# Peptides against a protein of PDB entry 5VZU, part 4

Target 1, 271 residues: chain A of PDB entry 5VZU
Amino acid sequence: GRTLEDIFHEHMQELILMKFIYTSQYDNCLTYRRIYLPPSRPDDLIKPGLFKGTYGSHGLEIVMLSFHGRRARGTKITGDPNIPAGQQTVEIDLRHRIQLPDLENQRNFNELSRIVLEVRERVRQEQQEGGHEAGEGRGRQGPRESQPSPAQPRAEAPSKGPDGTPGEDGGEPGDAVAAAEQPAQCGQGQPFVLPVGVSSRNEDYPRTCRMCFYGTGLIAGHGFTSPERTPGVFILFDEDRFGFVWLELKSFSLYSRVQATFRNADAPSPQ

## One batch from the design tools (peptide; aimed at target 1 D80 N82 L249 K250)

Design b1_p9_1_s3 (made by RFdiffusion4, then SolubleMPNN; from b1_p9_1, 7 letters changed)
Fold by OpenDDE base, seed 2:
Structure b1_p9_1_s3 (fold): chain B 271 residues (1-271), chain A 9 residues (1-9)
Amino acid sequence: as target 1 above (271 residues)
Amino acid sequence: SELQRRYSL
C-alpha cells in the first residue's frame, strides 16, 4: 500500500512539476517590483518585515508581516502552485487573544480546536452586529420630492404655563464591579507544544510562546482554485519568530525573520 | 485529510 511517505513524495513531485511549468511559461517576460518594508509603529506587536515561513510540502516561502491597527497581515512575497505571490496568506485578529491551556492539555488537538472555534464564533457575531448597523443607515434617504404644499396660515396658539416641580428621584448607582481582567503578565512566556496530529516540517520550534491570537489562513486548490480562509492560531514566540497553526489542515508554519539588512528597503516618506 | 488533498497553504 502507499505509505504516508510515498504520498508525501508524490505530492511534492507534483508541486515541483507545477512550479516548473509555471516558471517555464514566463517566456523570459519577468517583471520585477521593488518591495518596501512597512514602517514600524510603536504599537506594533513586533517589528514588521520579511519572514521565511514553512509551508509544508511547498517548503520555505517569504512572507511580509505588517500591522494594520488591531490586525496583522502576512502577505506572500513568494508564491506556490496553490497560493500565488501577493496574496494574504494569514490575517491575524489582535483583538482576539487565544489562551492556550497547560502543557498537558496543549497536546489535545480537540481542546485547541474547541478554543479556536469559540473565538471564531465570537468574531462572526461581532461582524454580523457591525454589519447591521452599517446597512440600515443607507436605505431610507430616497429623495422624497416634497411637493410644496401650500402655505396654510399662522395660527398663533398661546403661551401656557410654568410649573417646574423638580422630582429628586435618587436612583442608587448599582456598583457594577467591573472584574478587572488582570493584565496577563507580559513577561514570562508559557510552555508551548504542538497538539498531537499537527504536522510540523521540523520538531525544532520554540517550546515557549509569549502570546497567541485568533487568525485566518488562506488555502486553495492548485492554480488558486476555490480560495477560502480557514481558522488558525497565530503564536508569537519572540521578536524574530512566530507560528501559525492551520487548524483544519492540522499543519504548523514556523516563521523566522530574515536577518538580512536591505539597503533602500524603507518605504519612501510620503511626500 | 480530505481537505489536505483538495487544498494547500
Scores: peptide ipSAE 0.354, ipTM 0.891, DockQ to the pose 0.623
OpenDDE base, seeds 1, 3, 4, 5: peptide ipSAE 0.348, 0.342, 0.311, 0.339; ipTM 0.892, 0.897, 0.891, 0.894

Design b1_p9_2 (made by RFdiffusion4)
Pose (drawn by RFdiffusion4):
Structure b1_p9_2 (pose): chain A 212 residues (1-129, 189-271), chain P 9 residues (1-9)
Amino acid sequence: GRTLEDIFHEHMQELILMKFIYTSQYDNCLTYRRIYLPPSRPDDLIKPGLFKGTYGSHGLEIVMLSFHGRRARGTKITGDPNIPAGQQTVEIDLRHRIQLPDLENQRNFNELSRIVLEVRERVRQEQQEGQPFVLPVGVSSRNEDYPRTCRMCFYGTGLIAGHGFTSPERTPGVFILFDEDRFGFVWLELKSFSLYSRVQATFRNADAPSPQ
Amino acid sequence: SELQKKVNR
């Protein structure tokens, strides 16, 4: 929905062109691999499926939310040269909720960082052996119309890598649930926010034979 | 930042 002008500034102009060139080299001679929609589950769930998500200068990407016990997974359906399609873009720890402060303390980025790094440490110990909402100051959000109320927050980690999917790593963050079908992830080390929203379209023949 | 540039975010 833009022209060469709105894009010729600049890093995105490059990424957009590469994509066009790269994907168009297929001239619709393509191989397809099977995927499935995730299993629904009653008590133990807050609703799975496909979501549209903001991935900065790469634009929107499609991510599948699925539930695996006390952890939720976000798997890329579409991806980018940093973190490709098919990878785990996010992992939400559903046993480590994070309390939301009043608006003024939400605004304080360092309070959020200290709190998130605390949980990261408690998690490392374990493994080794709705109210108003606002993003902290200094955290970017491509969307800006992110909902200003939210139902809860959890610790999670996202996967990052340089171009070519080089040296991928988990970085800490916080998952934010807005409503039944909108959620967010604050990328702590990037001071960046990704807003996700449910794909409302219905899909035929997409259920899995079983959870395994 | 440098990290944002590295991960294209």

Design b1_p9_2_s1 (made by RFdiffusion4, then SolubleMPNN; from b1_p9_2, 3 letters changed)
Fold by OpenDDE base, seed 2:
Structure b1_p9_2_s1 (fold): chain B 271 residues (1-271), chain A 9 residues (1-9)
Amino acid sequence: as target 1 above (271 residues)
Amino acid sequence: SELQKKYSI
């Protein structure tokens, strides 16, 4: 019978062949577009920019990380036979933190699955409730026939200027001890391990994470057929590394910052 | 998984 390894090798060969066919078809018709780095904002979880991501059988891909208020986005700069370049490979909801269990329970895929699916259901409920409030507000513009209430006359109320000198009560400015907002303790990183049965391209991933968030990943068939969003976990390791656990696929993508310095890569200031 | 054969990332 075919081994799991044989099936994996055949699938990789198919993907490599598809990639080769697609690149060869456009050899004389390449269009180049300048990519700009997103501007960094103070509230960005980490510096936005280019990352190298592990995409299982596709190998390494380049992803642009950007921040959009309470959402982060990974956009493919390189495409594959399933998901083309320019697609949002990951969308992260920075409102919905995932709390990982202790290191022992992190090995349990079913525990991670439970936690993620509970957050997914909350996100779904919030989307349904927010959709209802936007719907009800439109109904009540009944045409108020504003009857033309008559123009009552401009009474010239007089200029009286009384000189009342209010006293200089020198109330001492009580030192409002500005409660020093304790700098949000960059939460001590917690031990991190992948659940049993989650595939990683390598075992060399960070064993400590800073924080995790709910997110969705984009999956599709060959040629971007039937694209759908699957639940996952964004894992922030450090300023230069993050991960994404593709829950349904039982796969892990590690993203590492591209350390190349780019000249003239800043977005032009909006004129 | 069967899902991995049908869909990829």
Scores: peptide ipSAE 0.394, ipTM 0.869, DockQ to the pose 0.624
OpenDDE base, seeds 1, 3, 4, 5: peptide ipSAE 0.387, 0.393, 0.372, 0.380; ipTM 0.873, 0.876, 0.873, 0.874

Design b1_p9_2_s2 (made by RFdiffusion4, then SolubleMPNN; from b1_p9_2, 4 letters changed)
Fold by OpenDDE base, seed 3:
Structure b1_p9_2_s2 (fold): chain B 271 residues (1-271), chain A 9 residues (1-9)
Amino acid sequence: as target 1 above (271 residues)
Amino acid sequence: SELQKRYSI
């Protein structure tokens, strides 16, 4: 019978062959398009830009991180045999923070799976409720034929002005002590470890994280067949590093900022 | 996993 090793070798041979076919086509007519860096906003979680990400058997890929209100997006700049360039490899919901357990419970894949699936169900419920409000609001505008009721010219009744006195009642302003929301201290980052059975390219990932969010990743078969979104966790380590845990795939992608500066890479100002 | 054989990232 085929061993797990035989099946792995066959899959890797197919990926290598597809990569060879794609690279051998680079001598053909290519269309080049300029890539612009997204503008940075004050409310962005970190500076947007180019990151190098680990994509398992595909190796390293370039991803553009951008912010869109309460969502972040990773867009592939480099493609592979499964997911082409220009696709949204990750979508992050900045409304839904993931709270990681203590370091001992972080090693338990089932605990992380429970936390992520509970947040996924909340996101699904919010989408259903918001879909119902948008549906009911359109139904009741029956065409009320606004008959043009005639402009009757009702009269200028007069200006009487009198003088009434300034009652002083000095109601004490109750000191509503606005509890100053203490600026969330850039708290000492939480200790971080991957769950047992989650694969990384190497063990050289940050062992401390600032915060985590719910997100989805894009997966597909060879040639971008049957693309679907899978649940995961975005992990912010620092200003230049983030991770994504692909929950169903049991894989971890580490993203590190591309430190190269590019001339004329800023988005053209909206005229 | 069987999923990794059918789908990749």
Scores: peptide ipSAE 0.428, ipTM 0.895, DockQ to the pose 0.619
OpenDDE base, seeds 1, 2, 4, 5: peptide ipSAE 0.418, 0.424, 0.403, 0.415; ipTM 0.891, 0.889, 0.889, 0.890

Design b1_p9_2_s3 (made by RFdiffusion4, then SolubleMPNN; from b1_p9_2, 4 letters changed)
Fold by OpenDDE base, seed 3:
Structure b1_p9_2_s3 (fold): chain B 271 residues (1-271), chain A 9 residues (1-9)
Amino acid sequence: as target 1 above (271 residues)
Amino acid sequence: SELQRKYSI
């Protein structure tokens, strides 16, 4: 019978062959398009830009991180045999923070799975409720034929002015002590470890994280067949590093900022 | 996993 090793070697041979076919086509007529860096906003979680990400058997890929209100997006700049360039490899919901357990319980994959699936169900409920409000609001505008009721010219009744007195009642301003929301201290980052059975390219990932969010990743078969979104966790380590845990795949992608500066890479100002 | 054989990232 085929061993797990035989199946793995056959899959890797197919990926290598597909990569060879794609690279052999680079001598053909290619269309080049300029890539612009997204503008940075004050409310962006970190500076947007180019990151190098680990994509398991595909190796390293270039991803553009951008912010869109309460969502972040990773867009592939380099593609592979499964997911082509220009696809949104990750979508992050900045409304839904993931609270990681203590370091001991972070090793338990089932605990992380529970936390992520609970947040996924909340996101699904919010989408259903928001879909109902948008549906009911359109139904009741029956065409009320606004008959043009005639402009009757009703009269200028007069200006009477009198004087009434300045009663002083000095109601004490109750000191509503606005509890100054203490600026969320850039708290000492939480200790971080991957769950047992989650694969990384190497063990050289940050062992401390600032915050985590719910997100989805894009997966597909060879040639971008049957693309679907899978649940995961975005992990912010620092200004230049983030991770994504692909929950169903039991894989971890580490993203590190591309430190190269590019001339004429800023988005053209909207005229 | 069987998923990793059918789907990749």
Scores: peptide ipSAE 0.408, ipTM 0.888, DockQ to the pose 0.618
OpenDDE base, seeds 1, 2, 4, 5: peptide ipSAE 0.399, 0.403, 0.385, 0.392; ipTM 0.883, 0.881, 0.882, 0.883

Design b1_p9_2_s4 (made by RFdiffusion4, then SolubleMPNN; from b1_p9_2, 5 letters changed)
Fold by OpenDDE base, seed 2:
Structure b1_p9_2_s4 (fold): chain B 271 residues (1-271), chain A 9 residues (1-9)
Amino acid sequence: as target 1 above (271 residues)
Amino acid sequence: SSLQRKYSI
């Protein structure tokens, strides 16, 4: 019978062949476009920019991380036979933090699945409620007939006089001892391990995480067929590393910052 | 899984 290994090799060969076919078709019509880095904002969870992500059998892909208020976005800079370049590979909801269990329970895939699916249901409920409020608010613009309110005469209220004496109240500058805000203890990172049965390219991922958020990942068939979003977990490790757990696929992508500095990579100012 | 054959990332 075909082994899991035979199936994996066959799938990798198919993906390599597809990638070769797609790249060879571009030989006569290559359009080069400059990529600009997103502007950094003070409230960004980490510095936005280019990351190298592990995409299972596709190998390594380049993803642009950007922040959009309470959302983060990973956009493919490199595409593959399933998901083309320019697609939003991950969308992270920074409103919905995932609390990981202890290290022993983190190995339980079903527990992580439960936690993520409970958050997904909350996100769905909030979207339904917000849709109802937006619907009801449009109905009440009945045409307020602008009845011309009659011009009531400007009564000339009188010129009362000037003489407010400057009271010299020399309020002593109370030494507000600025309570030194104890630097918010950069929260000790939580021990991190992948659940049993989640595939990683290697076991060389950070074993401590700062925080996790609910997110969705984009999946599709070959040629971007039937694209859909699946639930996942964004894992912030540090300033230069994050992960995404593709829950339904039981896969883990590790993203590492591209350390190369690019000249002229800043976005042009919006005209 | 059967999903892994139909969909990739």
Scores: peptide ipSAE 0.399, ipTM 0.869, DockQ to the pose 0.623
OpenDDE base, seeds 1, 3, 4, 5: peptide ipSAE 0.390, 0.395, 0.373, 0.382; ipTM 0.874, 0.875, 0.874, 0.873

Design b1_p9_3 (made by RFdiffusion4)
Pose (drawn by RFdiffusion4):
Structure b1_p9_3 (pose): chain A 212 residues (1-129, 189-271), chain P 9 residues (1-9)
Amino acid sequence: GRTLEDIFHEHMQELILMKFIYTSQYDNCLTYRRIYLPPSRPDDLIKPGLFKGTYGSHGLEIVMLSFHGRRARGTKITGDPNIPAGQQTVEIDLRHRIQLPDLENQRNFNELSRIVLEVRERVRQEQQEGQPFVLPVGVSSRNEDYPRTCRMCFYGTGLIAGHGFTSPERTPGVFILFDEDRFGFVWLELKSFSLYSRVQATFRNADAPSPQ
Amino acid sequence: TKGAEYVFH
């Protein structure tokens, strides 16, 4: 929905062109691999499926939310040269809820950082052996119309890598649930916010034979 | 910085 002008500034102009060139080299001679929609589950769930998400200068990407016990997984359906399609883009720890402060403390980025790093440490110890909402100051959001109320927050980690999927790593963050079908992830080390929203479209033949 | 493309400017 833009022209060569609105894109010729600049890092995105490059990424967009590469994509066009790269994908168009397929001339619709393509191989397809099977995927499934995730299993629904009652008490133990807050609703799975496909979501549109903001991935900065790469634009929107489609990510599948699925539930695996006390952890939720976000798996890329579409991806980018940093973190490709098929990878785990996000992992939500559902047994580590994070309390939301009043608006003024939400605005304080360092309070959020200290709190998130605390949980990361508690998690490392374990494994080794709705109200108003606002993003903190200094955290970017491509969307800007992110909902200003939210139902809850959890600790999570996202996967990051340089171009070519080089040296991928988990970085801490916080998952934010807005409503039944909109959620967010604050990338702590990037001071960046990804807003996700449910894909409303209905899919035929997409259920899995079983959870395994 | 890894994942810098995920930061909106």

Design b1_p9_3_s1 (made by RFdiffusion4, then SolubleMPNN; from b1_p9_3, 6 letters changed)
Fold by OpenDDE base, seed 2:
Structure b1_p9_3_s1 (fold): chain B 271 residues (1-271), chain A 9 residues (1-9)
Amino acid sequence: as target 1 above (271 residues)
Amino acid sequence: MKGESLVAK
């Protein structure tokens, strides 16, 4: 019978062949699109930019990380046989932090799955509630034909009234002890390990993470067939590294900043 | 058994 290794090997060969066919077809019709780096904002979780992902079978992928208020996006710069370039491979909800347990419980995939699915359900509820408020507000503009009541001429009464003395009440400035906003403790990095049974291409991933967020990843069959969003965990390791745990796929993707300085890659200022 | 096309990312 076919082993799991045979199936994996056949699939790897298919992906390599598809990648070769796509790259060879582009030699005749190279369209160049200029990519602009997103502008950095003060409230960005990390500096936006290009990250290299290492997917086991797909090789090197380039993703643009960008921030959009309380959302982050990973946009594919390189396509693969499943997801074309320009697609949002990951969407991160920066409102929904994932709290990882201790290292012992982090090894339990079912515990991570529980935590992520609870957050997924909250996100679903918030989306339903916000959809109802937008629907009810449109109904009540019945046309009040407010007949224009005639403008009665309001008389000019001139009353001059007098010089009231400024009382000097010298209220002592109470020392508003400025409660020193404790500098938002740049969350001490917590120990990090992948759950047992989550596949990683490389065991050389950071063993400490700063924070985690709920997100969704785009998955599809070959040729972008049946695209869907699956739940996952965005893991911020540091300024230059993040991961994504694809919950349903039981897989981890590590992304590292592209350290190459691109001159003139900044988006033109909106005129 | 149709090989489940490994849904890639």
Scores: peptide ipSAE 0.106, ipTM 0.771, DockQ to the pose 0.165
OpenDDE base, seeds 1, 3, 4, 5: peptide ipSAE 0.041, 0.044, 0.043, 0.038; ipTM 0.767, 0.771, 0.778, 0.765

Design b1_p9_3_s2 (made by RFdiffusion4, then SolubleMPNN; from b1_p9_3, 6 letters changed)
Fold by OpenDDE base, seed 3:
Structure b1_p9_3_s2 (fold): chain B 271 residues (1-271), chain A 9 residues (1-9)
Amino acid sequence: as target 1 above (271 residues)
Amino acid sequence: MKGESLVYK
């Protein structure tokens, strides 16, 4: 029977051949598209822009990070043999924080898996409830035959009546103790480690994280066959670095900001 | 057995 090693070698040979075919197409007619950097907003978790991500056997890929209300998106700027450029490699739900356990329990893959799958189930429930409210509201507009109500006559505007007195009622100011929203303490980052059995390209990732969120990653076969969304964790390390744990793939991607400044890369202002 | 094409990210 084929060994796991035989399957891995055959797959790596196919991936190398596909990369060679794609690179050989650059001698042909290319279509160029201008890419604009997303505008920064005050409520953006970090500055949007270009990041260099680690994609295992694909190597390094360029991803655009952008913010869309309570969602963040990573869009591939570079494609690979599985997922073409322009696809959303990651989609992050900024409503659903992931609370990492202590450093000892972070090494347990099953504990991280439990936490992520519980959040995935909540997201699924919220989507079902919001779908039912939108469905029931459309059913009850039966065609009200707008019977032409007859033009009843303009009754005249009666007059000016007078001066009613100022009642003093001294309603007591109820002390609404405004629960002071504790300013989101620029929280001391928590210690971070990958679970045992999660593969990284290297062990040179930040060992402290600021916050984590639920998200989904896009996976596919060669030629973008059978594309699906897999659950994962977005890890914010700092202003220039984030990670994504691909839960089902047991893989980690590190994303580092591209430090290059681009002239004329700002999105045109909406006219 | 169809060799499961390794699904990539």
Scores: peptide ipSAE 0.295, ipTM 0.838, DockQ to the pose 0.144
OpenDDE base, seeds 1, 2, 4, 5: peptide ipSAE 0.279, 0.287, 0.223, 0.217; ipTM 0.831, 0.833, 0.817, 0.814

Design b1_p9_3_s3 (made by RFdiffusion4, then SolubleMPNN; from b1_p9_3, 5 letters changed)
Fold by OpenDDE base, seed 3:
Structure b1_p9_3_s3 (fold): chain B 271 residues (1-271), chain A 9 residues (1-9)
Amino acid sequence: as target 1 above (271 residues)
Amino acid sequence: VKGASLVST
């Protein structure tokens, strides 16, 4: 039978061959598309922009991070044999924070899997409930028969009257002490480690993270066959670094900001 | 094996 090693070698040979074919296609007509950097907003989790991502055997890829209200998106600037350029490699739901356990329990992949799948189920429920409210609101526009109600004109009457009295009653305002939700201390990162059995291309990832969010990653076969979204964890390390844990793939991608400055790369202001 | 831009091992 084929060994796991044989399967790995066959797959690596195929990937190398595909990369060679893609790089050799540059003798053909190239179409250039201008890419604009997303505008920065005050409420953006970090500055939007270009990041270099590690994608296992595919190597380094460029992803654009952008913010869209309570969602973030990683858009591929570089394509690969599986996923073409312009696809949303990751989608992050900034409404659904992932609380990582202590460092000991972070090593347990099943614990992380449980936490992520519970959040995935909440997201699914919220989408179903919001879909029902949008569906029921459209049904009740029955045809209002435009009956031409006629112009009738009437009439008068008048007048009175005045009075008075002032009653006092002084009901005490009960002090409902609104428990001030302590603003989640955005400042101190928590210790971070990958779960056992999650593959990282590089062991040199940040060992402290600021916050995590639920997200989904795009996966596909060669030639963008059977594309699907899989659950994962977006991990914010700092202003210039984030990660994504591909839960079903048991893989980790590290993204680091491209420090290059681009002239005339700003999006035109929406008029 | 459905790959992400990652080899699905």
Scores: peptide ipSAE 0.056, ipTM 0.832, DockQ to the pose 0.477
OpenDDE base, seeds 1, 2, 4, 5: peptide ipSAE 0.055, 0.049, 0.049, 0.052; ipTM 0.816, 0.813, 0.815, 0.826; seeds 1, 5 fail the geometry check

Design b1_p9_3_s4 (made by RFdiffusion4, then SolubleMPNN; from b1_p9_3, 6 letters changed)
Fold by OpenDDE base, seed 2:
Structure b1_p9_3_s4 (fold): chain B 271 residues (1-271), chain A 9 residues (1-9)
Amino acid sequence: as target 1 above (271 residues)
Amino acid sequence: MKGSSLVYK
């Protein structure tokens, strides 16, 4: 029978061949598309922009992070043999925070799996309930012919009575000692470790995280065959780094901000 | 054995 090693080698050979075919096609006809950075908003979890991500055997990929109210999106800027450029590689629900256990229990993959799957079921329930309310509300707007009630005439309310006696009362300006707002304690970073059996391409991931959220990742076979969304965890490390745990794939992707400043990379204002 | 379609990211 084929060993796991044989399957891995066959897959790696196919992936290398596909990458070679795609790169060789670039020599004949390149379509260049300008990429614009998404505008930043005050309510964005971190500054949106370009991140370099690790995708295991695929290597390094470029992802655009953007915010859309209570959702974040990672869009592939570079495609691979499975997921083409322009696809949403990750979708993050900022409504559904994941609480990681203590550092000891974070090593347990089954504990992380339980926590994520419980959040997934809550998200599914909320989607079903919200779908019902939107359906029932449309039925009852029968066109009530609101007959135009006749315009009753505005009675002219009368004039200007005068006498403004200036009461001088010189209230002393009490020195409102501006209580120095203690800088909002930047929430102490939680110790972070990957569960046992979750593969990382690099062990140099941050060992503390700020926040985690429920999300889904896009997966597919070669040539974007049978695309589906799988559950995962978005991990915010800092302003320039986030991770995604692909739960079903038992893999971790680390994303680091592309520090290159691009001149004229801002999206043109919609005219 | 159905080849495990290695589904990737």
Scores: peptide ipSAE 0.250, ipTM 0.823, DockQ to the pose 0.144
OpenDDE base, seeds 1, 3, 4, 5: peptide ipSAE 0.218, 0.250, 0.212, 0.093; ipTM 0.815, 0.827, 0.814, 0.768

Design b1_p9_4 (made by RFdiffusion4)
Pose (drawn by RFdiffusion4):
Structure b1_p9_4 (pose): chain A 212 residues (1-129, 189-271), chain P 9 residues (1-9)
Amino acid sequence: GRTLEDIFHEHMQELILMKFIYTSQYDNCLTYRRIYLPPSRPDDLIKPGLFKGTYGSHGLEIVMLSFHGRRARGTKITGDPNIPAGQQTVEIDLRHRIQLPDLENQRNFNELSRIVLEVRERVRQEQQEGQPFVLPVGVSSRNEDYPRTCRMCFYGTGLIAGHGFTSPERTPGVFILFDEDRFGFVWLELKSFSLYSRVQATFRNADAPSPQ
Amino acid sequence: RLEELRETY
């Protein structure tokens, strides 16, 4: 929904062109691999499926939310040269809620960082052996109309890599649940916010034979 | 590395 002008500034102009060129080399001679929608589950769930998400200068990507015990997974359906399609973009730890402060403390980025790194450390120890909401100051959000109220937060980690999916790594963050079908992820080391929203469209023949 | 990724994301 933009022209060559609105894009010729600039890093996104490049990424957009590469994508057009690269994808168009297929001239619709394409191979498709099967995917499934995730299993629904009652008590043990807060609702799976496909979401549109903001991935910075790559634009929106489609991400599938699925539940695997005390962890939620976000798997890329569409992706980008940094973190490709088919990868785990996010992992939400559902046994480590994070309490939300009043608005003024939410604004304080360092308080959020200290709190998140604390949980990361407690998690490493374990594994080794709604109210008003605002993003902290200094955290970017491409959306800006992110909901200003939220139901809860959890610790999670996101996958990052340089161009070519080089040296991928987990970085700490915090997952934010707004309503039944909108959620967010604060990328702590990037001071960046990704806002996700449910794909409302219905899909025929997409259920899996079983959880396995 | 983080600087480049902040520009992307």

